# Ledger of designs, part 61: peptides against a protein of PDB entry 3EFO

Target 1, 262 residues: chain A of PDB entry 3EFO
Amino acid sequence: SQLADLYKSCETDALINFFAKSAFKAVLHQPLKVIREILVNQTAHMLACYRKNCASPSAASQLILPDSMKVLPVYMNCLLKNCVLLSRPEISTDERAYQRQLVMTMGVADSQLFFYPQLLPIHTLDVKSTMLPAAVRCSESRLSEEGIFLLANGLHMFLWLGVSSPPELIQGIFNVPSFAHINTDMTLLPEVGNPYSQQLRMIMGIIQQKRPYSMKLTIVKQREQPEMVFRQFLVEDKGLYGGSSYVDFLCCVHKEICQLLN

## One batch from the design tools (peptide)

Design b1_p26_2 (made by RFdiffusion4)
Fold by OpenDDE base, seed 1:
Structure b1_p26_2 (fold): chain B 262 residues (1-262), chain A 26 residues (1-26)
Amino acid sequence: as target 1 above (262 residues)
Amino acid sequence: EEQEEEFLEELEEYVDETLEELAEEE
């Protein structure tokens, strides 16, 4: 994806790792509200300074981000939406503690994937190619009812199926005749043995090999109850527990940048 | 408060260094 390419072109991965660890350390001694405010302010300040010192002058009313830094707000918003920085009663203390501990020990590559998952359109697989399909942005708007998508964040793996997924692909992956026959309780794909099944398993293997933790596979059908859990990993969308969408966050940051540059 | 100040200082220093590196690459 364009975002992935931009991310590799700058040190945004190192920045988000630093911000995450710093914030997660601070939660032990500072109110969450204060930490969130600091992160937002620092994001705006950093981008404002970059524009002022490294970019050509532009109209203050225009949201202009350097190409190399376009992904920074995405990751910062993901960090802000993480359960560790949210004091929601729906999130258990154990879950918050667990995620905090994990991130505190993560390297740059691991934290990158953790905060912004990889979402792959599996329905576009070329069985004759060894290349991974191009990732799409983590948003509901990028899903298709006719598509099948694999999502991975280094800890969890989801296989999402649209209600209108191609029957031939369903047969190829699950060896069942239709969407309705898919068993979502399985944690492993069946070894069907056809080229498509083999290719998918290979892709899953490649993704898993690059991660230190074994990712549990969850099969998710569109419009079923478990899809709600899956949607929480579509990090560019509005969060269930009060987190903003990426677009809303950009608007907020833009306003602050304008104030700093005026 | 002390922890907040330390956190801010660390962030600012890191950001400054990062921006300098980015500026050199452009």
Scores: peptide ipSAE 0.009, ipTM 0.388, DockQ to the pose 0.027; fails the geometry check
Fold by OpenDDE base, seed 5:
Structure b1_p26_2 (fold): chain B 262 residues (1-262), chain A 26 residues (1-26)
Amino acid sequence: as target 1 above (262 residues)
Amino acid sequence: EEQEEEFLEELEEYVDETLEELAEEE
């Protein structure tokens, strides 16, 4: 069917860009609660429509998603958890306004990265490889106390260090003997000059490429106060202020779809 | 509920693969 072809050709990143801009525009004249409800409903309706018109009959308990839309709920949840649509007390009104304006001007690729950050396990770097490490899911469950992770969303870059990060890596990156000696006030990595440091800097450079804004670097130690800010970028996790985990969101959408198809 | 869990697991795998691919394209 024409509809099936449409779904197959649909790009999730483009949809998210559209929904984000539409929602952020609506903020000017609609309550946030209403906007969130609309987004959830739209998501459910889209998926329900696909199931009804494009998918083979299946049990109501099954959530059927086209390949192109399987990740849509992920991004939609990220959108719903954004400070523009879900006010968080730790974020100022000015910051919220700023982010709103930024997203309104973002292209498809930029908005995708913005809503779902790239999280890279830096501790797994092969200094002999030119390949970037495989990104992991943006969840605390993917972090390790022994690990070092780089998170980037196009605007911010975080270097997160586990409390048990390898001293040799710490020394390689920061030229200090231990985790305790790392100065989190720095916004630039020192030029230590060893292969690991060089590789990390290269990776950071690659991530920065083709991005319209210079990403601010923040060094984050696990269990320190700044980690709370970092955790807000772990978008698949349950939010502190009413944002759902991805799993919870999927369940919600599934229930809504079932209701629509009954 | 069991079907839901299975779905979530499958989706998780798919998302992982998709996001990895996207990351490589960036």
Scores: peptide ipSAE 0.026, ipTM 0.574, DockQ to the pose 0.045
Fold by OpenDDE base, seed 4:
Structure b1_p26_2 (fold): chain B 262 residues (1-262), chain A 26 residues (1-26)
Amino acid sequence: as target 1 above (262 residues)
Amino acid sequence: EEQEEEFLEELEEYVDETLEELAEEE
């Protein structure tokens, strides 16, 4: 049907960009709570409409959403958890204003990365390969105490180190003997010059080259206080200040869908 | 509640697969 074709033609990245800009514009005129409620309702309405008009009951297990909308709930949750809409107390007013303004000017690709960061397992790097490691989902469940991960959202870059990160990698990256010796106040990686360090720097460079803004590097140790800031970028997890996990968000959306379809 | 749980499980699995695929393609 024409409706089915319309839904199939929708692009999630374009939709999230639209919703983000609309919501961030509305922040100036409406309470944050109202904006969040509207976004949830709009999401539920879209999905309900698709289910009603496009989904076949016999194929429900095979195709819940069209390919272009598969990750819509994920990105919508990310948007809802953004500091601009949640007004997190740990984020300054100036920072929120800055992020709002940035998103208002972002293209589709930039906003997509901004809301759902790229999380790369750096500890799995093949120094002989020029390819980036496969990204993992932005959740603590995908981290490893033995791992080192690079997170980038186009504005910030984090290097997260597990408490059991391999000493050889730590030495390779930081030129220090152990995890305890890593200085988290550093915003630049030392130029150690070994293949692993060079590869990591190359990867960071590739990521940076694709973005219009220079990303500040923050080094984060697992189980230290600054890790809490890093965890805010693990957007699929439960937020500290009213942000839902992805699962909780899905539950919320599902309830709304049921209300619309009943 | 059972229907809700079933739906959420299916949705979660579907999205999980999608996100894993996307992660692998990047």
Scores: peptide ipSAE 0.139, ipTM 0.680, DockQ to the pose 0.072
Fold by OpenDDE base, seed 2:
Structure b1_p26_2 (fold): chain B 262 residues (1-262), chain A 26 residues (1-26)
Amino acid sequence: as target 1 above (262 residues)
Amino acid sequence: EEQEEEFLEELEEYVDETLEELAEEE
């Protein structure tokens, strides 16, 4: 159908950019609660409209999303969990203002990365390959105590180290003998000069190249205090400040869709 | 209950598929 074609032509990254900017603009004039409700409602309405007009009749329990909007709920949940929209006292006014201003000026590609970070398993690097490691889902479930992960959202870069990270990799990256010897106060990796270090630096460089802002590197040890900050970027999980997991959000949206269609 | 279980299974599959694709695209 013509409508189906229209939905197929929609780019989720463009939509989320639009919704983000709209919401962040609205923050100045509307209560956060209202903004959040509108975003959820808009998501549900869009999907409900598709289901009604483009999809075959299905059971209420069936989850149907157009291909072009498959990831829309993911990004929408990330948007809803952003500090600008959360209104938590733990979040500074400066941080909210900063992120708001940044998003308001972001292009589609930048906002996409901002709301859904890239999480790379660095411990799986093939030093002989010029290819970047495949990104993993932004969830704690994808982390491992034996792993080392690089997370980037265009503004921040984190190097997360599991408590059981391989000593050889630690030596390769930091030139220290063990996890305990890693100094998390450093914001730059040492130039160790081995292939692994060079590869990691290359990856970091690639990630930085197309971004308008210089990303500050934060080294995070598992089970240390800074890990709490890192976990906020695992956007699929339940937020530190009460934001829903993606699964929970999907359930919520689904229920709303069903209500709209009944 | 059966419908809920079916929904959860479908949701899980959908989430896995969607998010794996998303991760791969970045």
Scores: peptide ipSAE 0.048, ipTM 0.628, DockQ to the pose 0.072

Design b1_p26_2_s1 (made by RFdiffusion4, then SolubleMPNN; from b1_p26_2, 9 letters changed)
Fold by OpenDDE base, seed 4:
Structure b1_p26_2_s1 (fold): chain B 262 residues (1-262), chain A 26 residues (1-26)
Amino acid sequence: as target 1 above (262 residues)
Amino acid sequence: EELEKKFREELEKYVDEVLEELAKQL
């Protein structure tokens, strides 16, 4: 059917861009709570419409989305958890205003990366390979105490270090003997000159070259206070200030869908 | 609560599949 074809051809990245800009415009005129409710409602309605008109009958416990829409709730939750819409106290008013303005001017590709960051396991780098490591899900569950991860969302770049990250890698990246010696106040990696350092810098360069803005680097140690800021970018996890985990969000959406269809 | 738990478990499996694929595409 024409409707089925429409849903199959739906571009999630374009939709999230639209929703983001619409919501970020609305924050100037409407309470944040109302905006969030509208976004959830719109998501539920859209998915309910698909289920009603395009999907085969299935059990109520099943939430099956077409390939074109299966990640829409992911990005929607990321949008809902953004500091602009949650107004987290850890983020200054100026920062929220800045991010809002940036998103208002973002293209589809930029907003996609902004809302769901790229998280790379740097500790698995093959210095002989020119390929980037495969990205992992933006969740704490995918981090490892023995690992080093690079997170980038187009505006910020974080280098997260596990408490048990290999001393050899620490030495290779920072030219210090141990985790404890890493200075997290630095915003630039030293030019150590070894293959691992060079590879990491290359990767960072590749990521940066694809983005219109220069990303500020923040070094984060596991279990230190600044890690809390980093965790805000692990968008699948439960937010500290009202943001839901992705699973919780889906449960909420599912309930609303059921209400619409019953 | 039991029904919700079961649903959540199934949902988690689905989410894992979807997001693992997404991550690989990024």
Scores: peptide ipSAE 0.421, ipTM 0.874, DockQ to the pose 0.071
Fold by OpenDDE base, seed 1:
Structure b1_p26_2_s1 (fold): chain B 262 residues (1-262), chain A 26 residues (1-26)
Amino acid sequence: as target 1 above (262 residues)
Amino acid sequence: EELEKKFREELEKYVDEVLEELAKQL
């Protein structure tokens, strides 16, 4: 059908860019609560329309998304959890204003990374390979106390270290004997000169080359206070200052879809 | 409650598949 073809041709990244800019523009004229409700409603309606017109009746109880739209709800939830739309008092007005203005000027590729960051397990790096490690999901469930992870969203870069991260890697990256000796106030990695350090720096360089803004590096130790900031970028999880986990969000959307179809 | 639990379990499986693929494509 014509409708089915439309959904198949849908470009999620472009839609998210559109929804983000539209929502952030609306912040100036409408209450945040209303904006959030509109976004949820739009998500439910789009999916309901697809199920009604494209899905078989036997699959009505299942959440069915076309390939082109499979990740749309993911980004929608990320958008809903953004500080601009939540406007919690823990976030400064300046920070909200800054992020709002940045998103308003972002291209499709930039907004995609901004809302769903790249999380790389760098503790698995092969120093003999030029390939980047495979990214993992942005959830605490994918972190390991024995691991070291690099997170990038186009504006910020975080190097997260587990409390049990390998001492040899710590030595390789920071030239210090242990986790406790790592200085988290530094914004640049030392030039240690070993293969692992060089590989990590190369990876960071590759990530930076693809983005228009210079990303500030923040080193984060597990279980220290600054980790709370890092956790906010694990967008699949339940938000500290509000916002649902992705699973909870989908459950909510599903209920709305059922109501629309009945 | 039982139906909701079952649905959530199925949803989690679906989410895992979708998001793992997404992560790999980034």
Scores: peptide ipSAE 0.431, ipTM 0.878, DockQ to the pose 0.043
Fold by OpenDDE base, seed 2:
Structure b1_p26_2_s1 (fold): chain B 262 residues (1-262), chain A 26 residues (1-26)
Amino acid sequence: as target 1 above (262 residues)
Amino acid sequence: EELEKKFREELEKYVDEVLEELAKQL
C-alpha cells in the first residue's frame, strides 16, 4: 500500500526532467550505449517493482501502469530517441551540444513539451472559436495529406502541409493559389488579414507564450526534403536516425520486466 | 509468434488509450 501510494504520487514530468538531465550530464563521461541501457533498465526496474509490489497476479501479464506512471515510458522513449543520445553521424555535434545545453536548463514543463511536442490539426480550426484545436498524437498515422498541422516543442515550430491541403486554407494562410506556390523558405507567415490567418497567428502566439525561447517557424511541405526533419518530431514513430517506435519500445521493456520477475 | 502478436495488439490498444489521453492534455 505504501509503495502503491508512492507510485501514485510519482510525477512523470519531474522524473523525465530528472532522467533527461542526468542522462545528458552523463554523456560527458559515459558511452552513449551505456546511458541508453541504463535508461531502459531503470524504466524496466521501476515498472517491475510496481508489478511485484503493487499489481495483482492477474495483472502480471498486462502492461497496465498507474495513472501517474502511464506516460513515463512514453517520455523515456522520447528521451532515448533524442539526438543527444543517438550515436548517428548524421547528427551534428553542434546540434547535440545545443540540445544538451538547452535541456540542462529546462524546467519540468519545458522538458515535457520538448520531448513530446504538441501537434495541432490546423485544418480543423473553427474561426468562430477562440479555443485551440485538440492536439493529436505525435505520429505519422495522425497526419493527413489533406491536412495542415502545427507542431511545437518549445524550441521549434513547424507548419506541415499535406500535398492535398485545401487550397482555400493555403490561400488563407499564405495568400497563394496553391500548394506549389508556397515558399518554404519563409520563417514568418504573411499577414493576410482574414479570420483564418488571424486565428492561426493567435494560436501560434498562445503557443509561444510562457516559453523562454522564441520558436523558429519552419514551413514544411509533404514529400519535400524538410519533411524528414519534421518527421523526427513525430516521436511515437520509429526514428530515421535511430530509436524505436513507442510500441516496439514497450515490447522491449516488457521483455526485460519479465526477465526481472522471473 | 501468436502470443507476441496478441500481446502487441493488446499493447496497441493500451497505448492508444494512454496516448490519446496524453495528447488531449497538451
Scores: peptide ipSAE 0.442, ipTM 0.880, DockQ to the pose 0.071
Fold by OpenDDE base, seed 5:
Structure b1_p26_2_s1 (fold): chain B 262 residues (1-262), chain A 26 residues (1-26)
Amino acid sequence: as target 1 above (262 residues)
Amino acid sequence: EELEKKFREELEKYVDEVLEELAKQL
C-alpha cells in the first residue's frame, strides 16, 4: 500500500533529529509535561498507524516495526530521558541550556550518536587488527566487572573500568600496576607506547575525527562517584533522575497503541 | 500479571534483536 511505502521510506535518524529540535524549541513556551506527552503520543500514533494500515492481522498484536522505524522508539525514549526534558533539580539550568543549544544545531548523524551513544568493549581489542571492536548495547547489562569500555556520544567520551579489570590491560593503558592506582582526574591517556595503548589511542582518534566537537575524556572507575554520571549515558536503562528503561517504555507505548486501535 | 510478564519477555527478545543489530551498525 501507499502507506506501507511511506513507512518504509521513513528515516529514523531524521525523525529523531526533527523531534529533538522541535521538543527543545518547545521547552521555551510549553510545559515539559506537555512536551513529553506529545512525544509519547506521536510515537504511539505513528506505530499504531503502521499496524492498522501496513501490518498483517497476525502481526497486529506484536510490536514489529519496519527496518526504517524499528529503532524509533529507542531514540524517542532517549530523547524523553534527556536532561532538557526531565527538569530535575539535580540537573543544573546551565547544563540543560547547554545541551539544548547543542542539539538545536546538530545534524542528523550527530543527534543520532548523541541520543544513543557508541559503547565499545576495549578489553576485547585485538592488537593485531586495526578494526574497531563491535559496539555493544548502551546498558549496564553489557558491562562487565572484568571489562573496560569506551563510551562516546559526540560530546563526551568516557573510559569505564571494571573493578576487576585485567591488571595487564591497566598496565598497558595507564602504566600503573593496578586498578587502585588509576588516577581518574586525568583527562588524557599516558603515552605508554605498547601496542595496546597505541591501538586504543587510534580508536579514540578515529571516533574523534568523525565528530565536530572535541570530546574530553573522562576516566571512570566502577563503584566510584563519577560512575553515576557515566550511567546516565546507558540510555537503555532506567534513568537516575527519572525516565523509563527501554523495555518499560515499550510496554507503555504498546498500551497506548492498543488503546488507539481498540 | 501473567500476561504482562509474557509480553515483557517477548519484548525483551525483540529488543535484543533490534538493539544488537543497531549496536553492530554503530
Scores: peptide ipSAE 0.407, ipTM 0.869, DockQ to the pose 0.071

Design b1_p26_2_s2 (made by RFdiffusion4, then SolubleMPNN; from b1_p26_2, 11 letters changed)
Fold by OpenDDE base, seed 1:
Structure b1_p26_2_s2 (fold): chain B 262 residues (1-262), chain A 26 residues (1-26)
Amino acid sequence: as target 1 above (262 residues)
Amino acid sequence: SKLEEEFLARLKEEVDEVLKKLAEER
């Protein structure tokens, strides 16, 4: 059917860009509650419509969604958790205004990275390889106390260090003997000159490449106060300001789908 | 219902697979 073809051909990146800009424009003349409800409703309706028209409702085990539809709830939840769509007093008006304007000018590729960051396990770097390490899902469950991770969303870059990060890597990156000696106030990595340091700098350069904004580096130590800010970018997890995890959001959407179909 | 539970389970599984793929491709 034409409808089935439409869903199969949909690109989530374009959709999320559209929904983000539409929602951020609507903030100027609609209550946040209404906007949030619309986004949830749209998500449920799209999935419900696909299920109804593209798959047999009586054969749930046989349901196969296209990749674009599979990730739609994830991105929608990220959008809903964005500060622009939250009315929490902890978020400054200036920050909301700033992010709103940024997203309004973002292309499809930029908005994709913005709503779902790239998280790289830096501790797994092979200094003899020119390949980037495979990214992991943006969740605390993917972090390791023994690991070092780089997170980037096109606007911010974080270097997260576990409390048990390898001393040899710390020495290689920061030229200090231990985790405790790392200065988190720096916004630039020292040019140590060893292969590992050079590789990390190269990776950071690749990530920065083709992005319209210069990403400021923030060094974050596990269990220190600034880590709370970093955790907000682990978008699959439960949000600090009441936003749901992606799993919880799926459950919510599922309930609404059931109401639409039954 | 059992069917709805199965749907949700399958959806979660598929989402996980796609997210894994997305992460690896970046």
Scores: peptide ipSAE 0.091, ipTM 0.655, DockQ to the pose 0.044
Fold by OpenDDE base, seed 3:
Structure b1_p26_2_s2 (fold): chain B 262 residues (1-262), chain A 26 residues (1-26)
Amino acid sequence: as target 1 above (262 residues)
Amino acid sequence: SKLEEEFLARLKEEVDEVLKKLAEER
């Protein structure tokens, strides 16, 4: 059907960009609560419409959503958890204003990375390989105390270190003997010169080259106070300041879908 | 209802599958 074809051709990335810009524009003249409610309602409405017109809910084997729309809920949740729409005490008014302005000018690719960061398991690097490590889901469940992870969202870059990170990797990256000796005040990695250090720097360079803005590097130790900031970028998890987890958001949307269809 | 629960489960599965692919392709 024409409707089914429309949904199949729907570009979720473009929709998220549109919703983000629309919402961020609306912040100037609408209460945040209202904006959030509208976004949730729009999400539910879109999914409900597809379910009603394009899918049979009784068939478990049948696709509920077209491939292009499957990521809509997670990105909408990320949008709802952004500091522009969900005020956070640790974020200044100026910073929120800055982020709002940035998003208003972002293209589709930049906005996608901004709302759902890239999280790379750096501890799995093979210095003999030119291949980059595969990104993992932005959730605490994908972190490990023994791991080192690089997170980037186009504006910020974080190097997260588990409390049990391998000393040899710490030595390779920072030229210090242990986790305790890492200086988290630094914004640049030392040029140690070993293969691992060079590989990490290369990866960081590749990530930076794909983005229009220079990303500041923040080094984060697990279980230290600054880690709280880093955790806010794990967008699938429950937020500290009222943001829902991905799973909780799906449940919420599902409830609304059912209400719309009944 | 059971049907609704199954729908939610399938929805989650479909979303998770795409997210996995998205992460791996970056």
Scores: peptide ipSAE 0.307, ipTM 0.828, DockQ to the pose 0.072
Fold by OpenDDE base, seed 2:
Structure b1_p26_2_s2 (fold): chain B 262 residues (1-262), chain A 26 residues (1-26)
Amino acid sequence: as target 1 above (262 residues)
Amino acid sequence: SKLEEEFLARLKEEVDEVLKKLAEER
């Protein structure tokens, strides 16, 4: 059907950009609670409409997502968890205003990266490969105490180190003998000059070149205080200042869809 | 893209897990 074709051609990146800008504009005139409810309802309604008009008959208990929209709930949850849409005293008005203005001017590609960061397992780098390592889901479950991960959202860049990170990689990146010797106050990686260091710098360069803003690098050690900030970018997990995990959000959306279809 | 395909594959797995939980709760 024509409707089915429309859904198949739908780009989640464009949708999330639209919803983000619409919601962030509405913040000036509507209560946050109402905006959040609208976003959830819109998500559910879109998916319900697809199921009703495009999908084969199926049990109401099953959530059917078209390939083009499968990631929509993920990004929608990220949007809902953004500080602009959260009414928490821990979040400053300035921060909300800043992020609001940033998103309002972002293109589709920028907003996509902003809401769902790129998380790269640096410890798996092949120094002989010119390809970026495959990104992993932004969840703590995808991290490893033995791993090193680079996270970037277009504005911030984090290098997260597990407590059991390989000493040889630490030496390769920081030119120090152990995890304990890493200085987290540094904002630049040393130019060690070995293949691993060069590869990491190359990757960071590639990521930076694609973004309009210069990303400040933050070194994060697992189990240290700054890790709490880093965890905020693991957007599929439950947020510190509110917001559901992706799984919980999916459950919520699923229930709403069932209500719409019944 | 390959990244998108992998992401979608992982998402499908997560969705399946959600559905399983919902089925068990009902």
Scores: peptide ipSAE 0.146, ipTM 0.624, DockQ to the pose 0.339
Fold by OpenDDE base, seed 5:
Structure b1_p26_2_s2 (fold): chain B 262 residues (1-262), chain A 26 residues (1-26)
Amino acid sequence: as target 1 above (262 residues)
Amino acid sequence: SKLEEEFLARLKEEVDEVLKKLAEER
């Protein structure tokens, strides 16, 4: 069917860009509650229509969705969890306004990274390889107390260090003897000059070169206060300010789908 | 219903698959 072809050819990145800009524009003249409801409903409707028209409802367990449709709820949840669409006292009006303006000017690639950050396991770096480490899903479950991770969303860059990060890596990156000696007030990595440091800097450079905005680096130690900010970028997890995990959101959307189809 | 639960389970499974792929491709 024509609808099936449409869904198969759908690009989630473009849709999220569209929905984000539409929602952020609507914030100026519509209540946040209404906007959020619309986004949830849109998600449910799209999936419901696909299920109804593109897949056999009698074989729900065998439902095959296009990749774009599979990730749509994830990105939509990320959008819903954005500070622009949340009315929380912890987030200043200025911050919401700032992010709103930024997203309104973002291209498809930029908004995709913004809503779903890149999380790289830096502790797995092979200094002899020019390949970037494979990114992991943006969830706390993918972190390790023994690991070091770099997170980037196009606007912010975080270097997260587990409490049990290898001292040799800490020395290699920061030129300090231990985790406790790392200065988290630093916004730049020291030029230590060893292969590991050089590799990390290269990776950071590559990430930065692909983005139009200069990303500020924040050093984050596990279990310290700034980690709370970092965790907000682990977008698959439950948000600190009422945002749902992607699983919870799927359940929510599923309920809506059931209402539409039954 | 059973079918609805199966749908949710399948959806979650496929989302997980795609997210894994997405992460690896970045």
Scores: peptide ipSAE 0.025, ipTM 0.610, DockQ to the pose 0.044

